# Peptides against a protein of PDB entry 4CIC, part 42

Target 1, 148 residues: chain A of PDB entry 4CIC
Amino acid sequence: KVSTKGHYGVQAMFDLAQHFGEGPVSLKSIAERQGLSEPYLEQLIAVLRKAGLVKSVRGAQGGYILAREPRDIKVGDIIRVLEGPIAPVESVSQDDPEHSLKFDFSVTKSVWEKVKKSIEEVLDSITLADMLKDAEEAQMAQGYMYYI
Target 2, 147 residues: chain B of PDB entry 4CIC
Amino acid sequence: KVSTKGHYGVQAMFDLAQHFGEGPVSLKSIAERQGLSEPYLEQLIAVLRKAGLVKSVRGAQGGYILAREPRDIKVGDIIRVLEGPIAPVESVSQDDPEHSLKFDFSVTKSVWEKVKKSIEEVLDSITLADMLKDAEEAQMAQGYMYY

## One batch from the design tools (peptide; aimed at target 2 V2)

Design b2_p20_4_s1 (made by RFdiffusion4, then SolubleMPNN; from b2_p20_4, 9 letters changed)
Fold by OpenDDE base, seed 4:
Structure b2_p20_4_s1 (fold): chain B 148 residues (1-148), chain C 147 residues (1-147), chain A 20 residues (1-20)
Amino acid sequence: as target 1 above (148 residues)
Amino acid sequence: as target 2 above (147 residues)
Amino acid sequence: KKFGDAFELPDVTKLIIEEE
């Protein structure tokens, strides 16, 4: 599952990518555009900042910017920062001692490892620059639909 | 995330695949081999049976069997039965009305659709027969490491 | 009104993230 956290994190990062080169963006403006609560966005941005994907700019025109160019940020990088490693199977928390996954069923594990690898490959193949391009193409397609 | 339900469901189905052609297997024996609680396994098997992936055999030698050959059951089929459609993003439960996903961000949606497709392709490419083969290969490899 | 199709990742994808 991409958590709500991962989903909104990618949205917030994409918003920052759309404004890349225009200067700092306020959390309020991101929250308004992306339909996020400002407090929730603050938590996401704090994590992304700590991971070095976002920079805080101080001052009257302060806010946040991408710490790297959109082409240098993969969706996979965002997800790993927000959700941790992409793992296919929940480690059954030790709290149910009776349901100890006694058998590291190597075969079932291998299925999940294949799923993991596939997810990672997809997420690591998509940059914020790719998303920007897709957005431009979608806007052009919509613009053409309004002119027809 | 593969839920615990999906994980254990695949394990239970794999156990039934390992015994395919040997007759009905008791839930107790599956639970013991797979490290599952019998009550939990009963719930999984009930869903799998209703979906037509497992058959119940009645009688003194009763139990469960695969309803199809291992080659005809994809891991994706098991997961779809147990967890429903493979969706990459949790639907934000309607319970926070203020966080209405107002913007159908087509671009972010497309990312998740690519992830979904990738997961589906992987899970639909693996059958219980493939898992049986992988298990045999792993057992042979372990057997060679002990000599 | 395009309801943002909140794609819920199956719990399968959630499990993948928790084991690492």
Scores: peptide ipSAE 0.073, ipTM 0.806, DockQ to the pose 0.184; fails the geometry check
OpenDDE base, seeds 1, 2, 3, 5: peptide ipSAE 0.062, 0.068, 0.065, 0.061; ipTM 0.801, 0.810, 0.802, 0.804; seeds 1, 2, 3, 5 fail the geometry check

Design b2_p20_4_s2 (made by RFdiffusion4, then SolubleMPNN; from b2_p20_4, 8 letters changed)
Fold by OpenDDE base, seed 2:
Structure b2_p20_4_s2 (fold): chain B 148 residues (1-148), chain C 147 residues (1-147), chain A 20 residues (1-20)
Amino acid sequence: as target 1 above (148 residues)
Amino acid sequence: as target 2 above (147 residues)
Amino acid sequence: KTFGDAFTLPDVTKLIIEEE
């Protein structure tokens, strides 16, 4: 599970990428298009803004914009901002706080490090620009399927 | 997060792999070595047994063994058994049950599918035998650092 | 008191696994 936070954060950022160059987008409009609650989106945008991925524009035509070009924002950047480092989370086992033994199992740790690295590589290989391109290609493919 | 369940499941399976060929291992001994509560380990082992990754041996020298050789058990097999399929979770957002919208965003879905595939490939590339080998290599390397 | 830092995979992995 990409946390609901990471998932919705990527959606919100993708929405902003689709409107990049069109000016500020309201949270309400993003929330409506992405099927998000506006209060939840406000929290996500606040974090993304603090991290410098989003800018707020003030005024009657105010709203939010990407702080960088879509090509300069990796999915990995969004996830790291929202979820923190893609690290093996030291889960204090909520269910057994007493058995929070230092997992000195170097081997099991290495498995999770390999998984982590793989996830990071994938997420860092995908930009918002790549997502835009994929969306365009999908729309074109759908358009062609209607013409055939 | 590999759930605590997946993590501890891999640990328990690795412990059984280390004792593969030595006969049945008690849950108590696994729990002690892996720093797990015995009741929690019982739940994990029950799932792993039902999935055919672990066998129970009855009797005074009873306990648990791997149902297959360490080389025939992928980490991915363990995770799939414990966590279910490595799928993009239809997260019913616990915090907003009304907005459990079917993630119709094909593009965002494709990102998570790529991540899923990558995780599956990694987890399916690692067997318990690979983990045993890595442990042996690490022990040898430590032994050489002391000389 | 050895704090057993149970390293759980990042929330991303939990998330991918919890979705099924």
Scores: peptide ipSAE 0.086, ipTM 0.786, DockQ to the pose 0.087; fails the geometry check
OpenDDE base, seeds 1, 3, 4, 5: peptide ipSAE 0.081, 0.056, 0.078, 0.064; ipTM 0.779, 0.779, 0.778, 0.783; seeds 1, 3, 4, 5 fail the geometry check

Design b2_p20_4_s3 (made by RFdiffusion4, then SolubleMPNN; from b2_p20_4, 8 letters changed)
Fold by OpenDDE base, seed 4:
Structure b2_p20_4_s3 (fold): chain B 148 residues (1-148), chain C 147 residues (1-147), chain A 20 residues (1-20)
Amino acid sequence: as target 1 above (148 residues)
Amino acid sequence: as target 2 above (147 residues)
Amino acid sequence: IKFGDAFTLPDVTKLIIEKE
């Protein structure tokens, strides 16, 4: 599951990408545009900042900016920062002590590793710049639907 | 998230695949081999049976068998039966009612749709027969490391 | 796989695990 955290984190980063080059954006403005609670967004931004994906700008026109260009930030980078490394199947054994996964079934593990790899490849293939382009194309398509 | 249900369901189906052609396997024996609780396995098997992936055999040598050959059962089929369809990103809005996802951000949705498609493609590319082959190869490799 | 909640990469592996 991409947690709600990953989902909203990608939304927040995408908002910052849309405003890239326009200067710092306030958390309030991001929260309002993305339909996020400001306190929740503050937690996400704190993690993203600590990971070096976001920078805080201080002052009267303070706020947040992307720390790198949208083309240099993969969706996979955002997700890894917010959700951590994809835990190997081994972590299953900790939450249900009664079901000691006695058999580290290498074969079942391999299935999930293949799934993991595929997801990583997809998320690492998408940048914030790709998302910006897709948004522009979608807006143009909607704009054409309003003029027809 | 592939739930624990999906994980254990794949394990149970894999156990049945390993015994395919040997006759019916008891739930107890599957539970013991896979490290599952028998009651939990019973729930999984009930769902898998209802979906037509598993058959129950009655009698003194009764138990469960795969309803199809291992090559004809994809991991994706097992997961879809146990977990339901890969819910689109739309279900994220249900668990946090205070965060009305007002913006169905088509772009963010498209990212998750790409991820979903990729997962489906992987799970639909793996059969229980592929898993059996991988298990045999792994056992052979372990056997060679002990010599 | 309840794909309904957005998949985090760690959670995709946890996806398998946490839906117990």
Scores: peptide ipSAE 0.096, ipTM 0.775, DockQ to the pose 0.353; fails the geometry check
OpenDDE base, seeds 1, 2, 3, 5: peptide ipSAE 0.073, 0.081, 0.094, 0.091; ipTM 0.771, 0.777, 0.773, 0.775; seeds 1, 2, 3, 5 fail the geometry check

Design b2_p20_4_s4 (made by RFdiffusion4, then SolubleMPNN; from b2_p20_4, 9 letters changed)
Fold by OpenDDE base, seed 3:
Structure b2_p20_4_s4 (fold): chain B 148 residues (1-148), chain C 147 residues (1-147), chain A 20 residues (1-20)
Amino acid sequence: as target 1 above (148 residues)
Amino acid sequence: as target 2 above (147 residues)
Amino acid sequence: MKFGDAFTLPDVTKLIIEKE
């Protein structure tokens, strides 16, 4: 499960990618297009900015831009910034001692590490530029369905 | 996130795989070896049995066995039985309306579908027999360190 | 019973194994 934070972070970064080269995008406009609350988006953008994925532009037409080209930002980079390192197992909350994952069976752990690695590889294989291309292809496919 | 249910289900199935061909294993013995509560394990085993991954053997030496050979049970099969289909995104609980994933952007959804597919491929590539082999190799590697 | 996601892959890819 991508946390809501990771999911919305990717959406916000994708919105910035769609406007890359057009100048700064306001948080309000991103929030409206992506169906996000502006305060929540502000928190996400603050983290992404601190990580150097987003830049703020000051002025009356100020806002945010990608700090790098869409091709130079992996989905995995966004997710690692927002969620931290991809871990296969959440430590079960200490509150249920009967269900404490006490026995870290090395073999079962290895299964989840393989899953983790696979996820990392997928997320690191997808750039914001790839997402832009996929969106364009999807729009073209929908556009062709309206002309037939 | 593999739920605790999926995790413990894989552990329980792996325990049964380690004893495959030795006869029925008691829930108590599995629970003790895997650090599980017996009542919780009983619930897991009930689901796995209903799905045809586990069989119950009746009698004084009764218990559970794998319904198939370890090579014929994928980790993905266990997970799908216990957790259902592997989904990339949990529907955020309805309780926070401000954080409702309302906008299913097709492109972002596609990213998560790719992740889902990758996870399914990994879990479907690992059998209980592969896990047994990995355990044996790990034990041999540890045994060589003592010498 | 909130079965806490024992295996959170970090919030990146929660394998939501959807309970059927």
Scores: peptide ipSAE 0.085, ipTM 0.748, DockQ to the pose 0.205; fails the geometry check
OpenDDE base, seeds 1, 2, 4, 5: peptide ipSAE 0.077, 0.083, 0.083, 0.077; ipTM 0.751, 0.758, 0.753, 0.754; seeds 1, 2, 4, 5 fail the geometry check

Design b2_p20_5 (made by RFdiffusion4)
Pose (drawn by RFdiffusion4):
Structure b2_p20_5 (pose): chain A 133 residues (1-84, 100-148), chain B 132 residues (1-84, 100-147), chain P 20 residues (1-20)
Amino acid sequence: KVSTKGHYGVQAMFDLAQHFGEGPVSLKSIAERQGLSEPYLEQLIAVLRKAGLVKSVRGAQGGYILAREPRDIKVGDIIRVLEGSLKFDFSVTKSVWEKVKKSIEEVLDSITLADMLKDAEEAQMAQGYMYYI
Amino acid sequence: KVSTKGHYGVQAMFDLAQHFGEGPVSLKSIAERQGLSEPYLEQLIAVLRKAGLVKSVRGAQGGYILAREPRDIKVGDIIRVLEGSLKFDFSVTKSVWEKVKKSIEEVLDSITLADMLKDAEEAQMAQGYMYY
Amino acid sequence: SLLDLSTHALEIASTGLEFL
């Protein structure tokens, strides 16, 4: 199960990545394109801003833009920002879960917003039918 | 975050794997060794039994034992047993989560209860200090 | 029932900050 915060955090950061070259966009526009609740997004952006992942701009086309290029933002970085008598007895079971954790970390660190932009172009494109191999 | 059911399901199955050669053990004994609630364990075992992963034995010093050898039970098998207008718009974000899901499946399918038994031996051993 | 089979074994990105 993926948390609401992980899903919406990545969605919103990806929407900003899709508009990075064009410049700032409003939060309302992000919520509209991504089907997110504005109040929730406002809170999410506030954390991402404090983390230096997004920045606000005061222009006519003010709004929000990525604070770092998409190639320099791993999906794992976004997730890391959003997340917060005695004796020793080794648990092999817990060691299995550590291996699960490590594999997730590896996958999320292997994908950047730039990689997602490239995938978005390839997967949602159109072309003459002869070119589908 | 790992669910209570995944954690306890794997703990209980591993306890049974540690006692597979010796024979059946009571549910009370599993709950005691693993720090589990007996009521929760009983419900858990019932599902595992229906899935053919554990079996009850009448015996006298009867109880429960694995229904398959540890080498034939993947951790992923245990998890799978315990778990249960219109338009198309591709979501690259969801594709990321699919990749995460695939990697978890791969890790859990690569580890059997036999692998856990081997790891348990190696990690919780004692030996002369010169051999470290 | 104490055991809930209708859920996932893992929750991803679920710890820390809370939002609306």

Design b2_p20_5_s1 (made by RFdiffusion4, then SolubleMPNN; from b2_p20_5, 6 letters changed)
Fold by OpenDDE base, seed 5:
Structure b2_p20_5_s1 (fold): chain B 148 residues (1-148), chain C 147 residues (1-147), chain A 20 residues (1-20)
Amino acid sequence: as target 1 above (148 residues)
Amino acid sequence: as target 2 above (147 residues)
Amino acid sequence: SLLDTSTSALELASEGLKFV
């Protein structure tokens, strides 16, 4: 399971991307449009804001905006912020000396690091702008299906 | 969490790749070398065998072998077998009409499909032969650090 | 769900990374 955090974080960021240039969006409106609890969204937005992906705007028409253009925010950036640095393999606690099965953990580690890197490259290849474009293309395709 | 199943399945398949051409390997020996419980490994091997990634050899020197060469088995093949077909999004049950928030689920779905496809492409780009090569290179590099 | 799938693949990748 992608952490519910990563999933909902991408949804919240995508909602902000759809409203980019329209001004600040309230957390309530994002929560309503994305089916998120407002308290959960507040926690996500706090993390995203601290990472500099989102800005808070104060005032009567206050809310949140993307801190950068959608083209300058990768899905990988969002995931890294929400999931944290993919913790290096916590060294299995040294405590139980008997199960020192010399697993060639080095090879398996290298493979998973390659898999990780490749996944990161993929997530870094997708921007919020790409997501917006895909949304527009999907909406256009649906529109064409109603006219035929 | 990567399903413990996917992780240990790749480990078990990699162990079989390391012994490819040496004949059948016992589940006990794989379990011992990979730190797996033998009963858990039996379940993994049963799935991998049913998928045609592993063969059982019967007899006194019986055990398991890769069903194909390491170059012909992708990490993606192993993961797909162990995790199953990634179930299509079960349609949220039609029951509660009020929360029909028309989320543009289509766009988010498309993005996640692209992410999935890209992950699959990556996992399909790595073979057990690539893993063996990386292992050999890592062992050689460690050997050079001791001299 | 594709999200569950991408999520499973990402979790698979991320947890494969945690077990690494």
Scores: peptide ipSAE 0.155, ipTM 0.741, DockQ to the pose 0.114; fails the geometry check
OpenDDE base, seeds 1, 2, 3, 4: peptide ipSAE 0.143, 0.153, 0.127, 0.140; ipTM 0.736, 0.737, 0.734, 0.742; seeds 1, 2, 3, 4 fail the geometry check

Design b2_p20_5_s2 (made by RFdiffusion4, then SolubleMPNN; from b2_p20_5, 8 letters changed)
Fold by OpenDDE base, seed 4:
Structure b2_p20_5_s2 (fold): chain B 148 residues (1-148), chain C 147 residues (1-147), chain A 20 residues (1-20)
Amino acid sequence: as target 1 above (148 residues)
Amino acid sequence: as target 2 above (147 residues)
Amino acid sequence: SLLDTSESAFELASEGLKFV
């Protein structure tokens, strides 16, 4: 669930980045382009809005816009915002008996902390502007394949 | 699920590393020390054994041992073995309608590939021997706090 | 807990690994 929310959240934010400067985009249009259910997108956008990454515009041409420039939004910022309200579902699978002595395996914890730090560094190194650039480069590469 | 299996798998392998050279360890003893259910541990050990990371020893003093030295087992090796049989539960949450056009967002894919590569590099940089050393250092540090 | 955040990061990583 966390990964799915993160994945779709990044997609939705990337869609808004592609339309940055063009005015507000409707949730319906984002949902259609990104292959997301509109109700699911509403939940994601609500979280992103509350975190100040997205703004709502009211009116007949209303919708959503990025609250900041694409270069000022890291993928890490999006993920942190979406992970925050995702309570770790303690998948207390009922079958794990109560007596999980939380052996605070400090050593195992340190492994996961190193992994976490590495993920954060990668995600903080990528902005929505970087993603836009990569998309443009990919489109140009595909466009050149059609003209040959 | 993958995270939990990976987590507990690393714990079980670390327990076997702590007893490396002392002979076979019973599943019951590992389960008790690591706070794992014995049936769950049996499943993990079965996968790890099939992958050749663990060996079973038969007899009255039977149990399990690492198949290689702790320095020759990366955390990444353990995770790859445990993730392999974990079919991606496509959490097709029933509520995501069929028409998820897999927009193969090449750009979004590239982000996750970069993350994946970074994780693999970290996990491949850590051996069970490194974990043993870190545990010894932590125990020594705690021992010095009691003086 | 640090474990919850590491589990979340690992779940993200592992599911990110599933989408690749």
Scores: peptide ipSAE 0.142, ipTM 0.774, DockQ to the pose 0.085; fails the geometry check
OpenDDE base, seeds 1, 2, 3, 5: peptide ipSAE 0.136, 0.139, 0.127, 0.134; ipTM 0.773, 0.774, 0.769, 0.769; seeds 1, 2, 3, 5 fail the geometry check

Design b2_p20_5_s3 (made by RFdiffusion4, then SolubleMPNN; from b2_p20_5, 7 letters changed)
Fold by OpenDDE base, seed 4:
Structure b2_p20_5_s3 (fold): chain B 148 residues (1-148), chain C 147 residues (1-147), chain A 20 residues (1-20)
Amino acid sequence: as target 1 above (148 residues)
Amino acid sequence: as target 2 above (147 residues)
Amino acid sequence: SLLDTSKSAFELASEGLEFV
């Protein structure tokens, strides 16, 4: 499973991307559209804001906006902010102290590092703009199914 | 972190690959070399055996062997056996029943499906024979650092 | 069961990505 944080963080950022240029969006509105709890969304947005991916706008029409254009925000950027760096496979050695004699099989680590790199490359290849385009294409495809 | 099962399963299979052609290896010997508990290894080996990746040999020199050559076992095969299919991002919808109105954003799913596909491609590109080769190269490189 | 802590290699390769 994608971490709940990563999954919901990408959803929240995608919602902000859909409203990019329309002005600030309230957390409540994002939470309602994305099926997120408002308190959980507040935590995600706080992290994303601190990382400079989101800006808060104050006032009666206040809320949140993307800090950059959707094309300038990679899914990988969102994930790195929410989850931290894709941690190197921490040698399983720390959580089970009795099995400390884990031969840190450099070879096994290399497999997981290759997997990690591949994930990073994929996530860095997808922007919020790409997601917007995919959503538009999907809506157009659905719209054509209703007109037939 | 790779799942403890996937991680240790790959380690155990790699140990069997290192001894491929030498005859059956005892679970105790694998457990000792890989720093695994013998009971945990028994569970892993049982799954791997049921999936046909490992064979049990009976007798005084009994133990386990790879059921196929190291080049014919992908890391992806091991992971699929131990963890099941790399689950598509199960929509987080099942664990929080109150948030059932999750717009299963097809777009968000597509991102995770792309990630999944990429992982599968990587894991299916690596065999136990590739891992053996990498280990030999690493040992040779370390041997050269001592000179 | 020792089976329940089986975060998938995806889950754990993704735990560096906090993919649970």
Scores: peptide ipSAE 0.135, ipTM 0.789, DockQ to the pose 0.339; fails the geometry check
OpenDDE base, seeds 1, 2, 3, 5: peptide ipSAE 0.128, 0.132, 0.125, 0.125; ipTM 0.785, 0.789, 0.780, 0.784; seeds 1, 2, 3, 5 fail the geometry check

Design b2_p20_5_s4 (made by RFdiffusion4, then SolubleMPNN; from b2_p20_5 with T7E H8S I12L T15E L20V)
Fold by OpenDDE base, seed 1:
Order: sequence, then structure tokens, then C-alpha cells
Structure b2_p20_5_s4 (fold): chain B 148 residues (1-148), chain C 147 residues (1-147), chain A 20 residues (1-20)
Amino acid sequence: as target 1 above (148 residues)
Amino acid sequence: as target 2 above (147 residues)
Amino acid sequence: SLLDLSESALELASEGLEFV
């Protein structure tokens, strides 16, 4: 599921992208800007770090940085790390046999596979650099509306 | 969410499409073929009927039929009826303020809007007639592997 | 399932867009 985790993970990664090249960003500052609880953000960052998308910097001015340039991180990469592979969960565990969504219908499965593929293509088409550009364009558009 | 309702709704509508032109299909027969509980299917069919995607036929051989031809029913139409508009729910009700995903970030919102639009486009590109064709092609392919 | 993924992407699109 692109759950709340995926959503907030993209927000946290975008915050790190906005500060890319400025040095390490504290979890506290990310949490404050993104409206996240610091403990929740710590869990997200731990996963993202383990996946090699984020680096931890130690010291008095310690914190986190992107492990790669914003152009080299796709939204799809972030989502796959946090939610797992955008793969069909094959094995619904055997335990509750009654509500096992027997997706036995190959034809209905193909519909959802097409939807999945389309989502993957969209998420893999958007980088953190694209998001930064979109943010800059949006800020410029808002700035021009104040001068009219 | 394209919930379990959306999934089973598409299955039920596809079953009705497979029997289109053969007359009314009983809920019992749909439930048996699709592996659904009859009470659950009754709820889905009630929603689909109210939305004008399904018609009820009364009588001894009563049941349900598609209200339109399979080519005139998109998967997106079925999903929108069962899950509601694939539209941003504007007003998250005020009650649990803590976990309200304040998607306040316009930029992250734009990513999800792109994803949503892509999903809508895919679901609106697939009709029940397309699903019938895909089923026929799959059955033919399986039949040829036995020779 | 892919439905769970579409549900999740719809949920995410939904949460991101406050979609149900």
C-alpha cells in the first residue's frame, strides 16, 4: 500500500532535496517543516537510510542528507523502499481462508496489473529534481499574483 | 480506495457481461461462480443497480442483467460507483485532528494527483467488452497449449 | 494484491488528495 508511510516518506525526502548541498538537516527541523512527529519521521528515515537513499551525518551539526542527487532519486524509488515492491502481494497467508481474495479471475487480475504498471510508470517518471522545479514554478506563480 | 468492494464489483459486472444477451442471471449463480457470499453480492448489486449499471428482472426466471452493453461500461464507471468519485475528498471530517494527513504540501499533492489521473485514465480505457475479449484470448491460448 | 496496490495508490492519491 502506498500508505501514510509512502506519503510522508516522499515529503521527508523532498524536504531533504530542498536542502541538498546546504549540509545535514536535523530530524527535528524536517519534522517541524513537514508537520510530522519526530518519532514517526525517525522510523521513515531509518528505512530510507537502510535502502541507501539517505545518509546520516554524525557530529554537533549532524543530521541527514540525500545519499544521491535529487535528479537520481525517483518518487518510485522512495515508494518501493517504504511500501515494498509495487508487486502483487501473491501469497495472502493461509490463515483466514474465508476472506482470502481468491483473485482467481485472470481477467480481473489483468486489469489491476495494468493499473499497477501505469502507477509505476508515473512514479518512476518523477524525480526529486522534478518536484523541486515544480515547487519553484509554483512559488514564482504565487509571487506574481501579489504584484497584480 | 479501490477496496474489496471495487474488486468484487468488477468481478460481478464481468460475470454479468459474460452472460449478456442470455437473459437474467440469479445472484446465487453469480455468487457461486465468483466465489462471493450472496449477502455481500446483494449489497454490491444494490449499489450498481441504483447507479443504473445493472437492471433487476422480476419473475420466476428473475435476476440481474447489465443495464448497458459491455462496450458502454468502463471499469472506471464501476469503480466510481462503488468507491465514489475518484475525486479528492475535500473535507476530512474535523473529528480526529491528529492523524489528519494534512497534505499541506502543494508539491507532494501534485505527485499524487498525477498518479490519480493515471489510474483514472487506465480504468476509463478498459470496458467490460475489452475484458470479455481478453478472457476469450486467454482461453484460446490455454487451449492451444494442450495440442 | 494489485488491488491492494491500486487501493494503496488510490489511498495514497486519496490521502494526498484526501480521496476516500
Scores: peptide ipSAE 0.127, ipTM 0.735, DockQ to the pose 0.102
OpenDDE base, seeds 2, 3, 4, 5: peptide ipSAE 0.129, 0.128, 0.134, 0.151; ipTM 0.734, 0.734, 0.737, 0.742; seeds 2, 3, 4, 5 fail the geometry check

Design b2_p20_6 (made by RFdiffusion4)
Pose (drawn by RFdiffusion4):
Structure b2_p20_6 (pose): chain A 133 residues (1-84, 100-148), chain B 132 residues (1-84, 100-147), chain P 20 residues (1-20)
Amino acid sequence: KVSTKGHYGVQAMFDLAQHFGEGPVSLKSIAERQGLSEPYLEQLIAVLRKAGLVKSVRGAQGGYILAREPRDIKVGDIIRVLEGSLKFDFSVTKSVWEKVKKSIEEVLDSITLADMLKDAEEAQMAQGYMYYI
Amino acid sequence: KVSTKGHYGVQAMFDLAQHFGEGPVSLKSIAERQGLSEPYLEQLIAVLRKAGLVKSVRGAQGGYILAREPRDIKVGDIIRVLEGSLKFDFSVTKSVWEKVKKSIEEVLDSITLADMLKDAEEAQMAQGYMYY
Amino acid sequence: SELSLGMDAITIAEPFSIES
């Protein structure tokens, strides 16, 4: 199960990555394109801004833009920002979960917003039918 | 975050794997060794039994035992048993989560109860200090 | 809302912990 915060955090950061070259976009526009609740997005952006992942701009086409290039933002970075008598007895079961955790960390650190931009171009494109191999 | 059911399901199955050669053990004994609630364990075992992962034995010192050898039970098998207008718009974000899901499946399918038994022996051993 | 991947034994994008 993927948390609401992880899904919406990545969605919103990806939307900003898709508009990075064009410049700032409003939060309303992000919510509209991504099907997100504006109040929730406002709170999410506030944390991402504090973390230096997004920045606000005061222009006519003010709004929000990524604070770092997409190639320098791993999906794992976004997730890390959003997340917050005695004796020892080793648990092999817990060690299995540690291995699951490590593998997830590896996958999320292996994908940047730039990688997602590249995948978005390839997967949602159109072309003459002869070129589908 | 790991669910209570995944954690306790794997704990209970591993306890049975540790007692596979010795024979059946009571549910009370599993609950005691693993720090589990007996009511929750009983419900858990019922599903595992229906799935053919554990079996009850009448005996006298009867109880429960694995229904398959540890080497034939993947951790992923245990998890899979316990778990249960229109337009198309591709989501690259969802594709990321599918990759996460795939990697978890791969890790859990690569580990059997036998692997856990071997790891348990190696990690919780004692030996002369010169051999470290 | 949370995203379903057809699995629920693990919650992703939350701090790693084990439920009790």

